# Ledger of designs, part 170: peptides against a protein of PDB entry 8YR4

Target 1, 309 residues: chain A of PDB entry 8YR4
Amino acid sequence: PRGSPALQLVVLICLGLMGLERALNVLVPIFYRNIVNLLTEKAPWNSLAWTVTSYVFLKFLQGGGTGSTGFVSNLRTFLWIRVQQFTSRRVELLIFSHLHELSLRWHLGRRTGEVLRIADRGTSSVTGLLSYLVFNVIPTLADIIIGIIYFSMFFNAWFGLIVFLCMSLYLTLTIVVTEWRTKFRRAMNTQENATRARAVDSLLNFETVKYYNAESYEVERYREAIIKYQGLEWKSSASLVLLNQTQNLVIGLGLLAGSLLCAYFVTEQKLQVGDYVLFGTYIIQLYMPLNWFGTYYRMIQTNFIDMEN

## One batch from the design tools (peptide; made by RFdiffusion4, then SolubleMPNN)

Design b2_p23_7_s4 (from b2_p23_7, 13 letters changed)
Fold by OpenDDE base, seed 2:
Structure b2_p23_7_s4 (fold): chain B 309 residues (1-309), chain A 23 residues (1-23)
Amino acid sequence: as target 1 above (309 residues)
Amino acid sequence: LLEEFQKLLQEQLQLIQTAPGEV
């Protein structure tokens, strides 16, 4: 963005974070291999614990393998909000100014075709919501229950307890933080509707605006409304990053506790190296649908908020 | 009217994306 050196710096930082994400995608498998090798060689507990802790830290930075929920990705997404808002605002103002330059005949001719597209969005939202509940939320809850049962039966009761506590904490925090975010989203949607209404009113009064040569004044009022909207949008988007980071932290703590416990039991010859690999892979597989659960719950909540308005 | 404006904005955004040199 040519007009703000601060936003240019943010873009450079985001590019640097994208480079770091690529480095993490290589380092995480390497550290995982190193853990398996150290377990096979019966390495001393201190070296093993340090390597496991380092792996979990790198995995926390990377996220659950989708890249979208890692600390680095969350930080990139957080910093990118201001760049996206600057770009969106600039495009919206260019469109709005261009619409005020267009002829009255262009504004009158479009009114009849647009009303029909409004009705289809509401019905698709409800049907989509029910489909997401039935086909994504229920299977994800089933996978969690199956995972708890599997770890309780095939490992030790301690593994089942860790998985149960981590999944319960993840679900509880996801619900609580998402309910907290609803307030910011409702406030954003209300201000979005008010900002769009102001733009529509300005375009409906196009003849009057053109008669008084007030195009620059209406563009400035629209800019102020967009800035107010973007202040609320930032709170909504930042609260989303906070949700994703909270989820990533719970996953990271669960992976840390379970991986350390598994590594300890392998050192005591109670478990095999294969059991460590199984635990790590299965836990990551359980967390993959949970990352989607946060997106599904957000979609569900979005669709409910969009139905309430 | 709000969704008309949204559609108008989206159509204009698509027009700007398809013909970036005429705007």
Scores: peptide ipSAE 0.017, ipTM 0.391, DockQ to the pose 0.011
Fold by OpenDDE base, seed 3:
Structure b2_p23_7_s4 (fold): chain B 309 residues (1-309), chain A 23 residues (1-23)
Amino acid sequence: as target 1 above (309 residues)
Amino acid sequence: LLEEFQKLLQEQLQLIQTAPGEV
């Protein structure tokens, strides 16, 4: 963005974080391989525990890979909010000012009926999403239950307990934070609709605005409405980053506890090296669909509330 | 045009925000 050195620095930091994500995508598999090799060689517990802890820390920074929310991705998304808002606001103001610069003949030729047709396309996507959510949420919950049973029976009751506590805490925090976030999202959507309505009303009254040379006044009112919207959008987007980071932290703690316990039992010859690989792979596999659980819960909740109105 | 552009912006934003927590 030309004109703000602070936003230029944020863009450079975001590009640096994208480079770091690519480095983590290479380092995480290397550290995982090193753990498997150390377990195979029956390396001393201290070296193994350090390598496992380092792996889990790198995995926390990475997240689950492509389509997962790691700390670095969350930090990038958080920093990018202000750059996005600056760009959006600039483009919206440029379009709005340009529409007010257009000739009266262009505005008189526009039929008001096209605005209503865009609202109806939103509702049909929601019903298709509900079916998709039910077909993804129920299997994910089933996979968690199957996982708890499997780890409790074939590994040890302690592994089943770790998975149970991790997944229960993850789901509970996802629900609680999503419900808290829904307030910010509703406020954002209400202000977005009000900002859009103001722009439409100003453009419908184009003749009156031109007659009074009030274009600069309408642009300023629109700028104020956008700034108010962006204040609510920031709260919504920041609350999403907080949700994703909380989810990543809970899974990271579960992965740490379970991986250390598994590594310990492998050193005691109670489990095989393959069991360590299985545990880590299975927890990551459970994590991938759970990232979307907040979206799923919100979409279900929105449809329930839209049916009450 | 403003709504198509806001949709294109939202679609581009959704494409950039492949943050899996909430679309």
Scores: peptide ipSAE 0.020, ipTM 0.547, DockQ to the pose 0.161; fails the geometry check
Fold by OpenDDE base, seed 5:
Structure b2_p23_7_s4 (fold): chain B 309 residues (1-309), chain A 23 residues (1-23)
Amino acid sequence: as target 1 above (309 residues)
Amino acid sequence: LLEEFQKLLQEQLQLIQTAPGEV
């Protein structure tokens, strides 16, 4: 991003955060190995609790399995929004200005028929995605229920309660935040359509714009429309990062509570070291498909609204 | 071309913003 030292600094910070994410991918397995060794050696509770707390903190920074929902990834995504908007706006204005520099013969030669085929590909992709999502949502909810039953029967009622509270809070917050985000997405889409309609109208009236030498005026009007769109896009994208971070926080708290409790029971010889490994792997396994639950809920809600119209 | 480019930019924007969590 040439011309904005602030955006250049944001790019450098994002690159630094990508480096930190790579360091976390190495550190998290090391700390996990250290926990397994300390549990095997029957280390004192204070040393074990500190190592477990440090592991869970590193896991909160990294995220569960995919790395893309960790605090570091969320912070990177949040900071990158402004860089992306700057790049998008610059490329859109460059293309729009170049289209207004092209000859009238080039505008008359483009038949409108290719634009319709891109809209139909979008709708078929959404329908195929919805079917895939419904077939993943139901199994994920079943796996949560099976997990609550399994932990309640084979570990202790306290583990089943932690998983139940964690997953119930996760699902509830996902729904509430997704419903809140839907307002920002609708406002963004409405402003996008208005911005697009203005660009198309200016290009369809190319002869009139050339006759009045109004190219600079149309570019400035398009810039103002993009700035309004980007204000709404930022709210939509920032609200997504907030959802992902809220989800990561809930899973992090569940992982902390359950991992400390499991480590404590291993020190009391009520559980084995393998049970600690099982709990950690199972919570991570539940977290991976749950990341998409907000998308699934929104897609179901959109289809329900589109069926009512 | 601008509409196709805006769509392609938005699809790329969405693909970059499709951090697992929400489209």
Scores: peptide ipSAE 0.018, ipTM 0.562, DockQ to the pose 0.161; fails the geometry check
Fold by OpenDDE base, seed 4:
Structure b2_p23_7_s4 (fold): chain B 309 residues (1-309), chain A 23 residues (1-23)
Amino acid sequence: as target 1 above (309 residues)
Amino acid sequence: LLEEFQKLLQEQLQLIQTAPGEV
């Protein structure tokens, strides 16, 4: 933000907190591994108690897997409120200034208050979406890369390859299926608008419908429009379930392959029982943000199309 | 269209905050 060194410092602190979240995403599974290994080895209570206390503290900072519940994420979100408000207010003032520079003919031909309301909502939604993308999409991609590097360096190249293939396939299928779903959603929205228009036209012509005793005919036409809408709604909803199941299947196959490989290396005494738990915990932790990736991609596509129009 | 889109976007953002899973 230009003009406030305090808000620039808050942005830097928020970026630092995002870096801390990435470090916690690696450390929490490691400490959980260490607890399981110490329990398996029947280690002294003092070492175990210190490791458990450290894990619980790190887990409190990280939160329960939806990044929104951790202390660090909550602190970041809290600090970001002032940055978002500054950005929103700056965009609102730029739009308002631009509206005042427009010709009197433009102001007479359009409801200025409606345009302002559309612009304010539009800029708030775009700034909110951009913040959401920066704080969820980019960090999730960073966590995947960090995960691949971590597993490749500290386990075996095979684990890094499984994570890479699983996440690449997940992202690719999410994009492809989301683009396919967008056709059904557009068809649904078009039919919803057509169904609403028929209802409005029938109600506006109520006197004419009453004069011809055509109420039963208008009700039947509206029923047919609802049935067409519900057929498209069902396709949209069923396509969402198919997306979610496809994503769940890809993660399930990645988890299966990696868990079997971990179990094999544990039987060969190359890995400890805690390393099996580490892999499962880390994959589930990567999966939780990725559930939203299709929604983010859809939101990006829709905003991009609406900015071109 | 922009108002309906923004409403949909806000509803989707609220759903994203309330329920873990693609909506």
Scores: peptide ipSAE 0.019, ipTM 0.479, DockQ to the pose 0.154

Design b2_p23_8_s1 (from b2_p23_8, 14 letters changed)
Fold by OpenDDE base, seed 3:
Structure b2_p23_8_s1 (fold): chain B 309 residues (1-309), chain A 23 residues (1-23)
Amino acid sequence: as target 1 above (309 residues)
Amino acid sequence: ELEELLRKLKEVKELEEKLRALD
């Protein structure tokens, strides 16, 4: 944002907080490893208590688990509200100015309220999508790269390879299956709009329907349209379950391969018990943002489909 | 009335999709 140094500072702070989240994503598993190792070594209580307290503090900053956002992420989201509002308003004003530059014929042919609704949907979709790409996609890719580097440097190169192959396969399958799902979602949305249009047309023409005593016929046509819609909705929902299960299988296989390899190296005394726990916790930690990525990529595609229509 | 009902149904469906994304 070129016009406000305060907003530029907020963007820089948000980028700094994003960097801190990446550091926390490495540090939290390391501290958890250290706790497990200290427990295994029967270390003195003072060392354990300090490490546990530090871990809990770092975990509070990071957050983690299904639905828990960390303090750093919450602070970033809070600070970003002003930047998002500025960006949204700028896009909205650009769309509005462009609409005023359009020919009088376009304004006379389209209901102004429908155009405003398209503009509002377009603006919210674009700003939400950009914010999502910047705060979820890029950080997730960074966490994967950092994870590969970390495992390659501090573990055997085989761990880095397993993470690389697992994440590459996960991302590739996510893209391919999501592109495949987009066809079902487009067909579903088209049938939903057609079903809605039939309901609206039948109800606007209720006098004609009543005059011809065609109420039963219109209800049956509407039922057939609903059944057809539900068949497409089922395909969309089933394809989502298939995506989630495929993702779970890829992560499960990566976790299995890496956990077995880590257990083997622990038996050979090349790694500690804490390193086994580190690997498992780190892989699960990488999975969580990726699972959200699949959900939000669906929202992105919905918003793009809703912008194309 | 009908457009408002269809809008409310869409909002409920979007809310259900959001709830399913939180679970």
Scores: peptide ipSAE 0.007, ipTM 0.400, DockQ to the pose 0.062
Fold by OpenDDE base, seed 5:
Structure b2_p23_8_s1 (fold): chain B 309 residues (1-309), chain A 23 residues (1-23)
Amino acid sequence: as target 1 above (309 residues)
Amino acid sequence: ELEELLRKLKEVKELEEKLRALD
């Protein structure tokens, strides 16, 4: 981003965070291996508990193994909002200025059939996302129920309770925060439509704009409208990062509680080392579909709100 | 009004995609 030293610094920080994500992708497996080795060697509880806590902290920073929902990824996404907004605004203003220059050719080339094709693509995308939700939500809920039953029957009842509380809290917070975010999204979409309507009306009146040599004035009005839109977009995007981070915290706390409890029972010879690996693997397997669910539910809500307007 | 806005909105979006394909 040329012209803002603050945004250049944010880009450098985001690149640094991307480097940190790569380091975490190497460190997390190393710490996991160390836990397995310490469990096999019957190491002292204090050393084991410290290594488990350190692993869970690194896993919290990394997220679900891909880094897509980790603290570092969420922080990067949050900081990137302003860079994206600056870039989008610059592109939109360049397009708008160019459309005022090409407006006669644009109006002469106006094909009603192209508009219909974008409508059909939007509707097809929504239908595909709904199908994906149904085919991923139902299995994920089944896997959660099976997991609760499995951990309650074959493990100590405390493991079943941890999984139940973690998944119930995750789902509840996902719904509640998503409903809260819908207000910001509706406000954003309303302002987007109003901003675009103004741009189109300016472009339809291009002859008048050309006659008065008012192109620079119309571009400035459009810039002000974009800045107002981007203020609402930032609230929507920041609320999304908050949702993802809240989800990451819930899973991280569940993983911490369950991993410490499992490690304790392995040290008491009530569970095997394999049971620790099973618990960690199972929680990660439950988290991956839930993370995708949150993303797809958001995309569907976008498309539904975009259809209501 | 909304259908006309949606129509105008789609035309602008297609123009944006065409401009991005030319650059």
Scores: peptide ipSAE 0.006, ipTM 0.323, DockQ to the pose 0.024; fails the geometry check
Fold by OpenDDE base, seed 4:
Structure b2_p23_8_s1 (fold): chain B 309 residues (1-309), chain A 23 residues (1-23)
Amino acid sequence: as target 1 above (309 residues)
Amino acid sequence: ELEELLRKLKEVKELEEKLRALD
């Protein structure tokens, strides 16, 4: 945000809180590992109680797994509202000024309410995209890199490789399947607009339809258009299920491979029982933001398609 | 009237799509 030192400070605080979230994402699994190891070793109550108390406090700061429920994430989201509002208002004012520079013929040919709705959607989409990139994409990529480094340094290099392959495959499949789905979404939206236009035209020309007793014919044409739309909607929805299932399979295979490898190394006494729990906990923490990645990427793509039309 | 109805229908559908994206 240019021109407000207060908003620049808020952005810096939000970046600091994002760094703290990354530290918590590493520390929470480590403390949970330490609790499991201390329980296994039958360690003194004082050491266990301190570690449990510290873990619960760190877990409160991090939140319950989605990250969105954590104190640090909530504080970041709260502080970001003012930055988002400033950015939104700036984009709205730029669009509004640009609309006023457009020719009178453009204003007469387009309904002001529809243009404002496109502008509001555009502003919401840009602001949403920016917030998503800054608060979900960049942090998730950072967490993946930190995870690969952590597992490569403190575990066997095979764990770092499994995480790298699973995350790379997950991201690649998410992009490829989403680009494939975009074709079905565009076709669905085009057919929806065509079906709506036919309904509007039929209703505006109701006198002509009534004069020719063509009501049954117009209803049947509208039914055919709805059936065609529903066929495209089904393809769009089924492609989403396929995306989610593909993501779930990649996650499941990564969790299976890593969990079996952890279990094997625990049996070989190369890792402790707590390290098995750490791996499972840390992997689940990485996957939760990635699931949101697919949903938000879809929302962004939908909003961009809705801006192009 | 018809355009307002169609606008409301589109808003409801967008709300339903947003709800389905949250579930």
Scores: peptide ipSAE 0.008, ipTM 0.408, DockQ to the pose 0.057; fails the geometry check
Fold by OpenDDE base, seed 2:
Structure b2_p23_8_s1 (fold): chain B 309 residues (1-309), chain A 23 residues (1-23)
Amino acid sequence: as target 1 above (309 residues)
Amino acid sequence: ELEELLRKLKEVKELEEKLRALD
């Protein structure tokens, strides 16, 4: 971003965070291997607990395997919002100014039917994503129930309880934060529609704007509308990062509690090293579809915003 | 042109969304 040293610094920080994500993708498997080795060697509980805690902390930073819901990824996404808004605003103003220059040729060639077709493609995409979410959410809920039953039957009842509490808290917080976010989304969509309507109206009246040489005034007015929109967009996007981070925290706490308990039972020779690996793998597998749900919910929100416009 | 702009803005937005979805 030329002209803002603050945004340039944010870009550099985001690049640094991307490098950190790559390091975490290597470190997390290494620490996981180290846990398995320490369990196999019957290492002292203190060294094992430290390694497990360090692993879970690194996994919290990385997120659910894709990195999309990790703390580092969420922080990167949060910081990137301002860079994206700067770029979007610059592009929108450039194209708006260019349309005022070309407006006479454009209005003569206007094919109103193509805009409707693009809107309909947006609607079809969101409907497809909603269907995909329903078809992924229901199986994920089934997998959670199966997981609770499995851990309750084949592991100690404490594991089933941890999974139940973690999943229940995850789902509850997902619903509550999603309902809270809906307010920001609606406000953003309303302002986006108003901003688009103003741009369309200015461009429809291009002859009048050109006659009064008011192109600079209309560009500045559009800029103000974009800034107002971007203030609401930031709240929507930041609320999504907060959702993802809250989900990541719940997963991290559940993984920590369950992994420590499993490691303890392995040290007490009540469980095998394989049971620890099974627990960790199975928990991560249960959370993976839910993490994807957060990403798909982002895509739906973005596509839904594109449909209301 | 405005449709092509709205299309390009929508394509840029869809591209930004696809880029956000890849992120």
Scores: peptide ipSAE 0.007, ipTM 0.381, DockQ to the pose 0.048

Design b2_p23_8_s2 (from b2_p23_8, 13 letters changed)
Fold by OpenDDE base, seed 4:
Structure b2_p23_8_s2 (fold): chain B 309 residues (1-309), chain A 23 residues (1-23)
Amino acid sequence: as target 1 above (309 residues)
Amino acid sequence: DLEELLKQLEEVKEQEEKLRSLD
């Protein structure tokens, strides 16, 4: 945000909080490992109590599951509201200024309310996309890289390879299946608009329809258009289920392979019981943001298509 | 007004798409 040093400071604080979230994503599994190891070794209560208290505090900062409930994430989101509002307002003012520079013929040919709605959708899409890229995509890629490095350095190189292969396959399949789904969504949206346009045209011409007693014919045509739309909607929805199931399968196979390998190394006394728990916890933490990656990649593509139109 | 009904139907659809995108 150019022109406000206060908003620049807020952006720097938000970047610092994102760095803290990355540190928490590594530390929370490590402390949980340490608790399990201390419990297994029957360590002194004082050491255990400090480690548990530290873990609970770090887990409060990180939050549960999706990370969206964590104190650090909530604080980041709260501080970012002002930056988003500044960016939105700047984009809206640029679009509004551009609309005023357009010819009178363009304004007479388009309904002002439709143009404003396109502008509002466009601004919301751009600001949402930028916020998403900065706060979800980049951090998730960073967490994957940090995870690969961590497992390669502190575990056997095989764990780093499993994480790398699993994440690479997950991302690749997410992109490929999402691009495949985009065809069905475009076909659905096109048929929806066509079905709506027919309904509007039939209702605007209701006097003509009534004069010819064609009411039953128009209703049947509308029914056929709805059935055709529902057939495309089903393909879109079924393709989403297939994406989610493919993602879940890749996750499940990666978790299975890594968990079996970790269990094997624990039986050989090369790893501790806590390291098994760490691996499972860390992998689940990596997967939770990735489940949203498909939804958001779709949102990115939709927003880019809506900006090009 | 047919235009107002169509606008409301668009807003409802956009809200449903937003709801379905949050799922």
Scores: peptide ipSAE 0.007, ipTM 0.415, DockQ to the pose 0.083
Fold by OpenDDE base, seed 1:
Structure b2_p23_8_s2 (fold): chain B 309 residues (1-309), chain A 23 residues (1-23)
Amino acid sequence: as target 1 above (309 residues)
Amino acid sequence: DLEELLKQLEEVKEQEEKLRSLD
């Protein structure tokens, strides 16, 4: 963004965070290997616990296997909101100013395409929602139940309890924070529709606007409407980052408690080194679909809000 | 040209909403 040195600094910080995310993708497997080696060598508990804690901290910074839900990714996404909003606003104002220079025939063609697209969004949303509930939500709940049963039977009742508490807390926080976000998303969509309606009305009356030389006034009113919209969009997007970070904290706490308990049982020779590897891999596999569950519940709510408007 | 650019911008906005809905 050429006009704001602050936004250029934010872009540089985001690029630095992308470099850090790549470094974490290499460091996390190395620390995991070091834990396996320390368990194999029967290293003292203090060294093992410190290495496990360091691994979980690095995994908290990295997030899931995709990196999309880690602290570094969430911080990058949060900082990028302002850069995206600046770029979007600049493009929308350039398009809007150019549309006032174009002929009435173009506006008639677009309105037909927009009505078709609203109809396609409504139909695709209902069919997509049903497929999503059946193919993603139900399997994810089944995988959680299977995971709780597996850890309760093959490890110890304490592992099953940790997984149960972490999954229950994760699901509860996901629902509560997503319901809280719905208010911001409804307000955002209402302001978007009002901003779009104002732009369409201004463009339908382009002959009158041109006759009174009011083009600069309509562009300024549209800029003010975009600024109001972007204030609501920022709250919506920031609430998403908060959801993802809250989910990442629950994952991190569950992974920490379970990994420390597993490492302790390996030091007592009640479990093997392979069981530690199995636990870590299985927990990560359970959390991958759950990261998508927040996205899923949000898509469900979006489709409901988009059907109400 | 401009209808395709607006359609591409709206497809990019939908892909960004889909990407924001996938994150």
Scores: peptide ipSAE 0.007, ipTM 0.412, DockQ to the pose 0.170
Fold by OpenDDE base, seed 3:
Structure b2_p23_8_s2 (fold): chain B 309 residues (1-309), chain A 23 residues (1-23)
Amino acid sequence: as target 1 above (309 residues)
Amino acid sequence: DLEELLKQLEEVKEQEEKLRSLD
């Protein structure tokens, strides 16, 4: 982003956040080890609760095992939207201006139809994705049910309830926020198609544009259309970050409640230190497929909206 | 060539969509 010092600052902040993610990837395992040691040593509840709360907070910042859904990652993704939009717009305008310069050679090749077919290649992937999604949805739901049953039978019924409430809230919020996002995505795709149609019409009329020396005017009209598109794209992308952060928050609250309850039962000698480790590992394992499910559900919704337009 | 730039842009858009689909 050589032309905007503000975007350069955003890039530096994003690099700083990436450094923070790396620090969190080291700190989270250290705090987890410290919890296991404190549980083994039968440390005072206050020290244990503080360390558990600090761990869950760090885990909230880090996110799941991929780090892609952590608060820091979501903040990085949110800030990066403007950098991506600036880069995309600059490249699209460079190509559009170059197409107007090359207009005679481009039109003689009748390749306007190929640029349309490029959009259709995205749709053929949809049917394979739908089948793959059914094979991910059903196992994920089965793993949740198995998890609830396991925690209800081998732990206290309160653990099964925490997992049930956490996963039910996660799924419900995922659906509700995704349905809300669908409106922004439909508006984005409609504006994308309109922006593309303007580019095609301008390129088809290249002789008229050349005759009037209107290349700069058509580039400016295309820039305005891209800015309008990017306003809708920002809403779509920001709503995705909001979804991921909402999911991270729900899992973080479930992990906090369950980890504190596990730690308490270990202090009461009702559970072993290994049971605390098992609970935390299992919740993270349940979260991973659910995160992918959210991604795949987003991809299905994308492809359905892209087929409706 | 313009085709190679368009193809690179499409590959970048597909990679960005794949990255956005992984996120």
Scores: peptide ipSAE 0.007, ipTM 0.420, DockQ to the pose 0.170; fails the geometry check
Fold by OpenDDE base, seed 5:
Structure b2_p23_8_s2 (fold): chain B 309 residues (1-309), chain A 23 residues (1-23)
Amino acid sequence: as target 1 above (309 residues)
Amino acid sequence: DLEELLKQLEEVKEQEEKLRSLD
């Protein structure tokens, strides 16, 4: 972004983090292979435990295989909020300044189109949510229950307990943090509507603004309103990154505890190397749809808030 | 041109909201 050296540095850091994500995508499979080899060779527990811990740490940085919920991705998303806000504000001010040059007829036509689009977005979102609840939430809950039963019956009861505690804590924190975030979203939407109303009123009075040559003054007032909105948007977006990172921590702790316990039982010849691979694969499979659960629970809450306003 | 740029910006904002909803 031109004009802020701080934001240019943030962009460079974000590009560096994207490079780090690519490195993690190569390193994580290498460390996983090394664990399988060490288990096959019956390596000493200390070497195995260090390699497992290093793998889980790298997996925590990477996230659920796509990198979308990893620490590095969350940090990138968090830093990018300010860059996005700067870009959005600049575009909105350019649009607003140009809209004052347009005719009243265009302004009236736009207001009608925007109301229609808000209604269409609301309807499309509700339909998407119902489809998600049926096709993703219910299957995910079933897979969790099946997983708990499977690990409790065919593994040591401690594995079933780890999965149960991890998934229960994940779901509970997802709900509680999402309910907490709803306050920030409501405040953001209220300020967005107020900022939009001011923009519309200024644009409806564009002839008066032109007559007094007050275009620069109206643009500065709109800039102040956008800055106030972006302060609330930042809280909403930062709270989302906090949710995703909290979820990543819970899964990372569950993966660490279960992977160490599984590796220990393989060294004691109570489990096979295949059982370690099974546990890791199963936890990752449970995590993938749970990441989506957080996203759609947010969409549900967005639509409820957007229907209340 | 600018209506089309506004429409493209709204589509980009909607795609960014959809992408942020997918992220």
Scores: peptide ipSAE 0.007, ipTM 0.390, DockQ to the pose 0.143; fails the geometry check

